Peptides against a protein of PDB entry 7PB4. Designs and how they scored, part 347

Target 1, 105 residues: chain A of PDB entry 7PB4
Amino acid sequence: KMLNIKEYKEKLLSTLGEFLEDHFPLPDRSVKKKKKNIQESSVNLITLHEMLEILINRLFDVPHDPYVKISDSFWPPYVELLLRNGIALRHPEDPTRIRLEAFHQ
Target 2, 218 residues: chain B of PDB entry 7PB4
Amino acid sequence: DALQMAVGYFEKGPIKASQNKDKTLEKHLKTVENVAWKNGLASEEIDILLNIALSGKFGNAVNTRILKCMIPATVISEDSVVKAVSWLCVGKCSGSTKVLFYRWLVAMFDFIDRKEQINLLYGFFFASLQDDALCPYVCHLLYLLTKKENVKPFRVRKLLDLQAKMGMQPHLQALLSLYKFFAPALISVSLPVRKKIYFKNSENLWKTALLAVKQRNR

## One batch from the design tools (peptide; made by RFdiffusion4, then SolubleMPNN)

Design b2_p29_6_s4 (from b2_p29_6, 15 letters changed)
Fold by OpenDDE base, seed 4:
Structure b2_p29_6_s4 (fold): chain B 105 residues (1-105), chain C 218 residues (1-218), chain A 29 residues (1-29)
Amino acid sequence: as target 1 above (105 residues)
Amino acid sequence: as target 2 above (218 residues)
Amino acid sequence: LEILEQIEGKELRLRLLVETLVVLEAELQ
């Protein structure tokens, strides 16, 4: 039983990875150099996959404080995507912190 | 057949050349409405038209009229409902269309052939409880869908928080009562024993049509 | 997984994938 669950989890993770790459890619940086000197601090955006991994890991590693601080590496549209779909929740007192929904509890 | 032509029009979209696009659309819409209210629609016709109504292919007025005439002759395919819910997530439909869809889904619930895949969407429906406009209808839907396996601690917390925010709503109390039935240990709160679970069925737009469908299938 | 392929809405599919993954992860803990 446990082996089957692990194998299924691995297949699911692979499917999720492929799905995210196909349907939720990072925004292409190729928007042309119009010279406005906004210091595009080259904040390396993380993938939605990496964001979900961080959130899932935090949920299980620190269940008493499952919140992750939103960094500049979190693409805002993906944060809003997770929130509007009920995948993630904002901290009630700190809007800069989000958690994964505890679907297992 | 006039109905097949009408469905084909909605599926393929308006052929470019007709100057009277609005008259043609209205003609086909009336054809669908007339057949749906008189005889009901086949499962295949509902599959096509339901997806069209929720895809954002047409304007809100047209989508609303299509959705109002999604009356089955016999059954609705579960796959059609799953596809429809999928379109709700894309956000191309209006809030009013979402409300109408949930009302439709509750009204037509008994005519859906299977519930297995719809039950997998339980978490999605539950998340829609946060929308004040959807909440009464979603509570009714969840009341119909809820199994013991769906009654989890995090959902209980969310329902109690929602009750604290919105007050003691009859539809929310009905759902909480069902949750307490399945998992009494998770709900310590005394719920008022309402003998009759009154979801406001008073606004069933399809009451007459559903009676006719039930009479034809007896 | 087969049911997920039938879901045209990428956001709904994402939710179901994540929900399933969280449940599976909890069963392995």
Scores: peptide ipSAE 0.548, ipTM 0.793, DockQ to the pose 0.627
Fold by OpenDDE base, seed 2:
Structure b2_p29_6_s4 (fold): chain B 105 residues (1-105), chain C 218 residues (1-218), chain A 29 residues (1-29)
Amino acid sequence: as target 1 above (105 residues)
Amino acid sequence: as target 2 above (218 residues)
Amino acid sequence: LEILEQIEGKELRLRLLVETLVVLEAELQ
């Protein structure tokens, strides 16, 4: 039983990875070099996959404080995407913190 | 057939060359409306038109009129409903269209051929309870969909929190009563025993048409 | 998984994938 669940989990993780790469890639940084004043916020954006991994890990590793602080590496449109789809929740008192929805509890 | 031409117009979009695009659109829309209210639409026609109404291909007024005439001749395909729900997530439809869709979904629920895939969307529908405009209709939908396996502690907490915020609304009480039936250990709160469950009459828009459909399929 | 592939809406599919993954992870805990 546990083996089958592990195998299914691995298959699901692979499917999720491929799905995210295909449908939710990072914005191409190839926006042309033109105007100076776009602060090249040299902030390395993480993928939606990495963002979800952080959120899932936090949910299970620290269940009493499952919130993750939003860093500058979190692309704001993807944060909003997770929130509006009910995948993540914003902390009620700290708008800089989000958690994954506890779909298992 | 006039209906096939009308459906084809909505599917393929307006051909550029028509001088009077608005008159052509109105003609085809009236054709669909007339057939739908008189005879109902085939499952294939509903599949096409329902997706068009929710895709944002046309303006809100047109989408609303299309959605109001999504009356089946016999059955609605579950796949059409799943596709329609997928369009709701894209956010190209108005809030009024979303409300109308949930009202439609509740009204047409018995005409949907299967429920297995719709039941997988339970979590999505449940998340829509947070929308005050949708909440009464979503509660009704969830009342129709809820199985024992859907009654989880986190959903119970969310419903109780919603009740604390909105008060003891009849639609919330109905859903909570069903949750208590499936999982009495999760709901310690005494719910008033209402002998009659009352939801907002979502069927009012289609009541006459649905009676006619049921009569034709007997 | 086959049912998830039939869902055209990428955002809905994402939700279902994540929800399923969280449930599976909890079963392994």
Scores: peptide ipSAE 0.547, ipTM 0.793, DockQ to the pose 0.603
Fold by OpenDDE base, seed 1:
Structure b2_p29_6_s4 (fold): chain B 105 residues (1-105), chain C 218 residues (1-218), chain A 29 residues (1-29)
Amino acid sequence: as target 1 above (105 residues)
Amino acid sequence: as target 2 above (218 residues)
Amino acid sequence: LEILEQIEGKELRLRLLVETLVVLEAELQ
C-alpha cells in the first residue's frame, strides 16, 4: 500500500514538473530589458515549481507556522496565480507571508 | 439542417466576407434558442455550444444567450461540464457569465450523465465560495456534490469564517447543516433546524423547460 | 489522472495536481 502511494507520488511529481515547464515557464529575461527599471534586473527569479516545493515543504515541516515569506525571487504573477486559484493563502496580518492550502487537514 | 448550420457557425466562427455579420449571428442564435426550448439539444450540441459560451469567443450578450438555451434533450455529458469549468479559470468570461454557468449547472445537475469527474472538482468549486457573487450558487452546487470524504477540517474552518464575515445566509446554513450531518464532531456550533429548502428555487430560469424534458424522457 | 487530460484550463489542472500531491504527501507522513 505505501509503495503504491510512493510510486503514484513520484509519477505525479514528474507530471507536475513537465506540466509546469510547458505551461508556466519563467518569464523570459528579455522582457525585463524593455522596462528600463535597472533594479529589477539583478534578482534571480525562482520557477513556479521551486515556489511550490518551498510551500509544500514548509506545510509539512512546520505545520504550526506553515507560512513562507515572499522574497524578491518570487515572481509576483505566480504568487497571484496561486492565491486566486486557492492553492495558497496570504497571512491574515502579514500580506508578505503566504502558505499552501492544507488540503489534507 | 438549420440547427447544424447554426452550431457550425458558432464552432467555426463568422466567415470574414459576410457584410451582414450581426444579422447572421442573430439568425443562428434564434435557431439554437428555438430548438433548445422546443425539443432540447443533443449532448454533442451542448458540448460544442457550452465551450463556445465560456471560451470568450463571442461577446457577453451572445454568451449569455447561448448559456440560457443549454437545455438537454436527454443528458449532458460530464466531459462537457469539466471542459466548461476549465474555461472559468482562463478568465475570458465575465462575472455574469460565471454566475449564469453555476446557476445552469445547479439547474441541470440531474441531467448530467455521471458525477465522478465533477466530484474531483469539489475543491475548485469550494474555493469559488470566496466570490460573493458566486457564493449562493456554489453553496447549492456543493450541497448536491458533498460526500462525507469532502468534509475536511480546513473546509469547515473556511465555511465558519465565511459565516462570520457574511452572516447567517440561508445557502451557507444549508451547506453547513450538511457538513454537520456528515461530520458532527467538526461543527460544535448549534445550527438552527430550518425545515424549508434553503435555496431560492424562484431564480430557476429553466423551470418550464426542465419540466418538459422530464415529461419527454418518461 | 484521466480528468487532468480532459481539463483544458491550465490553472484548474495546476490546482488539481497540487491538491492531489498534498493529500498523497500527508498519507506518507
Scores: peptide ipSAE 0.549, ipTM 0.795, DockQ to the pose 0.644
Fold by OpenDDE base, seed 3:
Structure b2_p29_6_s4 (fold): chain B 105 residues (1-105), chain C 218 residues (1-218), chain A 29 residues (1-29)
Amino acid sequence: as target 1 above (105 residues)
Amino acid sequence: as target 2 above (218 residues)
Amino acid sequence: LEILEQIEGKELRLRLLVETLVVLEAELQ
């Protein structure tokens, strides 16, 4: 039983990775070329996959404080995507912190 | 037939050459409306038109009219409902269209052929409780969908928090009462014993049409 | 997984994938 769950989890993770690459890629840096003057904030954006991984890990590693601080590496449209779909929640007192929904509790 | 031509118009879109696009649109809308209210629509016609109404292909007025005439002749395919819900996530439909869709879904619930896939969408519907405009209708839908497996502690907490924010709403109390029935240990709060469950959807837009559908299928 | 593949809405599919993953992870704890 436990082995089957692990195998299913691995398959699901693979499916999620492929799905995110296909449907939720990072915004191409190429479009920013035209407005010269915006300081290339050297901030490397993380993928939606990486964002979800951070949130899932935090939920299980630190269940008493499952909130993650939104960094400049978090693409704002993807933060909003997670929030509007009820995948993530904002901290009630600190809008700079988000958590994954505890779907298991 | 006239209905097939109308459905085909909505599916394929307007032919560029028609000078009178609005008159043609209105003609096809009236055709769909007349057939839907008189006889109901086939499952295939509902599949096509429901997706069109939620896709944002047409303006809100047109989408609203299409959605109002999504009356089945016999059954609605679960797949059509799942596809429709998927369009709600795309965010191209208006808030009024979302409200109308949930009202429609509750009204037509008994005519949906299967519920297994719709039940998998339980978490999505539950998240929509946070929308004040949707909340009464979503509570009614969840009341129809809720199984013991859906009653989780985090959902109980969310419902109680929502009740604390909105007050003791009849639709929230109905859902909480059902949750307490399935999982009494999760709800320590005494709920008022309401002999009658009142949902806002007791008067739906389709009442007369649904009576006619039930009479034809007996 | 087969049901998830039938969901045309990418945002809905994302939610279901994440929800399922969280539930599975909890069962492995």
Scores: peptide ipSAE 0.549, ipTM 0.794, DockQ to the pose 0.595

Design b2_p29_7_s1 (from b2_p29_7, 15 letters changed)
Fold by OpenDDE base, seed 3:
Structure b2_p29_7_s1 (fold): chain B 105 residues (1-105), chain C 218 residues (1-218), chain A 29 residues (1-29)
Amino acid sequence: as target 1 above (105 residues)
Amino acid sequence: as target 2 above (218 residues)
Amino acid sequence: EKELEVLLEIFGRLAALHGEVERYLEILK
């Protein structure tokens, strides 16, 4: 039975979610190097899944400016992963902003 | 059979902790090389050895030698190629091995039994264009694989960006020309009319072997 | 439909990094 587009999307999202959980876990919070005095800005790191959701949403919600500002919640290795694999692009004039590649355009 | 023993050695590893591991390795490697260049390898043997060469199980020198002797007797299984691409992505092989693999894939393209799954891997190959060492060979592969449905605007942009960065490379021009053929509206740039498509064909390591394979299969 | 294209490309590229190309191919069927 040809899965309806909606069903297919749900399946894909589910599969992708599971895949990301399995292969791209959050870094262990434990490597807080005890440097004493700097206010533990408890910056909660977001998952790669959450990063992708933000980027995808921005791409479709604001297509004329699809760039997202990199926050402290973005784990740098994941940012680099997306950039290196051509999933995301850095803004040419502002290195603090990235966008998802417009694979649909 | 000496070949079966050699393939088994690479697949299962050395049985006995013999002191002369290097000598045994060399013996089996030579056996594979001799058979491959003389008669070609069966699809099953290529399946096993290709995966071994790309898995990082052995050192780069050994992997390179194995990959160089991946010469088919008749056909290469598409499944073997799919598995190989999977190994390439894991990044356990050297850059030189990746280059050699793409060269091999282009050289052996006509001997692959099916292309349907390989065509679905188009996006993976395209993503490798950004690697300067791979780019010429990937362009050649993409030239062989490209269908109208693969020609998308974002890929056109990527190719044009690469051209802006690298200059008017013959291999990029060839691929862009093909893209323009399938989707002329996406490529407004006038491409030089090249009479001859120049891919790095001159360094086909398997040219003589492939001629022999074709002669045996006629 | 456009979102599906984006998701598929992302999944494919990430799957490749972990040697799960076959899993990607199964989703495309």
Scores: peptide ipSAE 0.583, ipTM 0.811, DockQ to the pose 0.700
Fold by OpenDDE base, seed 1:
Structure b2_p29_7_s1 (fold): chain B 105 residues (1-105), chain C 218 residues (1-218), chain A 29 residues (1-29)
Amino acid sequence: as target 1 above (105 residues)
Amino acid sequence: as target 2 above (218 residues)
Amino acid sequence: EKELEVLLEIFGRLAALHGEVERYLEILK
């Protein structure tokens, strides 16, 4: 049965979610123990999945200003991953803001 | 036969007990090379050896030699190419191997049995345009693959950005011209009318071998 | 439809990094 567009989207989201959980887990808190001076900023890191969700939502909800401010909850390696692979772009004037690439445009 | 033994050696790896591992490897590699250049390889042999060349199982020198002799007797399986792309993306092979693979893919493009799955990988290839070493060959590949549905505004922007960064390269110009052909409204820039499309290394490493393959299959 | 295109591009790029090209192809079929 050819899945309708809605069902296909749901399948894709599910598959992507599983993929992200498998390959892009959050860093284990345990490795940070040895270097004393990094302020254990008690900031809860969000998953790559959550980051992408925020970026996608912003892209479609506010297309004229699709940029998201990088918070402390954004794990820096994931930000760099998105930028390096052309999934996200930095704001030209504010490096603390990133947007999702407009693949639909 | 000698070829089966050679392919089996590369697939299973060297048996620990052989004191002369290097001589054995060279013997099998020469066997593969000889058969490939004389007769071409069966699709199954290419499937095995292509994956080995890109998996990082052997050193760069060996991988390069294997990849250079991936000459088909008749056809290359699309599935082999898909698997190869998967290995390529994992990054276990050298930059030179990646370049050679794209050169090979362009050279052997007409001998690949199907293009449906390869066309679905368009986005993967397009993402590799940012690599300066790969860019000329990726442009050539994309030139062969591009359909109207692949020509999207964001890709046009990316190509124009690359042009701004690298200058008007012949391979970029060729691809942009094709994009303009499919979607003239997306490309407002006047492209110089070139009578001849030029891609780097149009005379590929396999020119003689490919002529022989075409003659055998006529 | 537009969101689907974005998701597919993201998935494709990330899948490539981990050699999951086949998984990507499966979702496109």
Scores: peptide ipSAE 0.587, ipTM 0.813, DockQ to the pose 0.716
Fold by OpenDDE base, seed 4:
Structure b2_p29_7_s1 (fold): chain B 105 residues (1-105), chain C 218 residues (1-218), chain A 29 residues (1-29)
Amino acid sequence: as target 1 above (105 residues)
Amino acid sequence: as target 2 above (218 residues)
Amino acid sequence: EKELEVLLEIFGRLAALHGEVERYLEILK
């Protein structure tokens, strides 16, 4: 039975979610407390899944300005991952902003 | 037979053998090379050896030699190519191996039994255009694979950006011309009408071998 | 759906990084 588009999308989202959880976990905070006063920046890192969700939502919600400001919650290696693989683009004038590539356009 | 023993050695042999000086390795490699160039390899043998060449199990020199002798007797399985692309993306092989693989893929394109799954990998190949070393060969591959449904606005933008960066390269021009053919509304730029599409490195490392394969299969 | 296209491209690219091209192909079939 040809899955309708809705069912297919749900399946894809589920599969993608599982995939991201398996392959792109958050870094374990177990960096040993070496004593130096590195301010435990209490900033909760978001998952790659959450990052992608933000980027996708921005792309569709605000297509004329699809850029998202990189917050401290964005794990830098994931940002670089997205940029390096052409999934995201850095704003040409503001390096603190990134957008999802408009694969649908 | 000697070939089965050689293939078995590569399949079951030592992990990360980087030294070309192993007499046993050299013997088996020569066996594979000899059979491949004389008779071609069976699809099953190519499946095994191609994966080995791209998996990083052996050193770059060995992988290069294996890949150079991936000459089919008749056909190459599409599944082998899919697996190969998977290994390629993991990045365990050298840049030179990647270049060689794309050259191989272009050279052997007509000997691949099916193209349906390979066509679905279009996006992976397209992403590799950003690599300057791969770009000429990837353009050639994409020229062979491109269908109307692959010509999307974002890819057009990427190609035009690449052209702006690299200049008017013949291989890029060839691909752009094909894109314009499928989607003229997306490409407003006038492209020079070339009577012949020229891709760089027309000198196929496998030219002689491919001629022999074609003669045997006729 | 345009969103589906975006998701597929993202998934494909990320799957490739982990050698899971076959998993990507399975979703497309």
Scores: peptide ipSAE 0.584, ipTM 0.810, DockQ to the pose 0.694
Fold by OpenDDE base, seed 2:
Structure b2_p29_7_s1 (fold): chain B 105 residues (1-105), chain C 218 residues (1-218), chain A 29 residues (1-29)
Amino acid sequence: as target 1 above (105 residues)
Amino acid sequence: as target 2 above (218 residues)
Amino acid sequence: EKELEVLLEIFGRLAALHGEVERYLEILK
């Protein structure tokens, strides 16, 4: 049965979610232990999945300004991963803002 | 046979901690080289050896030699290429190996049995354009793969950005010209009418071997 | 439909990084 577009999208989202959970876990909090002095900035890091959701939503909700401000919750290696692989773009004038690549355009 | 033993050695690894590990490796490598250049390799042998060359199981020198010997007797399986692309992205192979792979892929393109799955990997190949070392060969590959459906506005923007950064490179111009052919409305910039498309002669490394393969298959 | 295109491109690129290009191809079939 040819899955309708809606069902296919749901399947893709599910598969992507599982894939991201398997391959892009949050960094273990344990690595921060050795440098005692840096204030445990209790910043809750978001998953790569959550980061992508934010970026995708912004791309479609605000297409004229699809940029998201990088917060402390954005794990820097994930930001760099997205940029390096051409999934995201840095704002040309504001390095603290990134957007998802408009693959649909 | 000697080839089966050699392929098995690379696939399973050295069984015995023999003091002569290097001699054994060299023997098997020479066996593969001799058969590949003389007769070509079967699709199954290429499948095994290509993955080994890109997996990082052996050193760069060995991987390079294996990859240079990936000469088909008849055809290369598309599945082998898909698996190979997967290994390229994992980052266990050197930059030089990646370059060699793309050169190989372009040179052997006509010997790949099917292109449907490779065409679906278009986006992945396109992303590799950002690597300066890969860019010339990736442009050539994309030139071979590009269909009208692949020419999207975001890819046009990326190509134009690359051109702005790298200058008017012949390989990039060739790809842009093809994009303009498929979607003239997306490319407003005047491209120099180059009568001759010049890609780096990636096939030169295998030219003699490929001629021999074509002669045997006639 | 447009969102689907974006998701597929993201998935393909990330899947490739982990040697799961086949998984990406399976979802396209």
Scores: peptide ipSAE 0.588, ipTM 0.815, DockQ to the pose 0.677

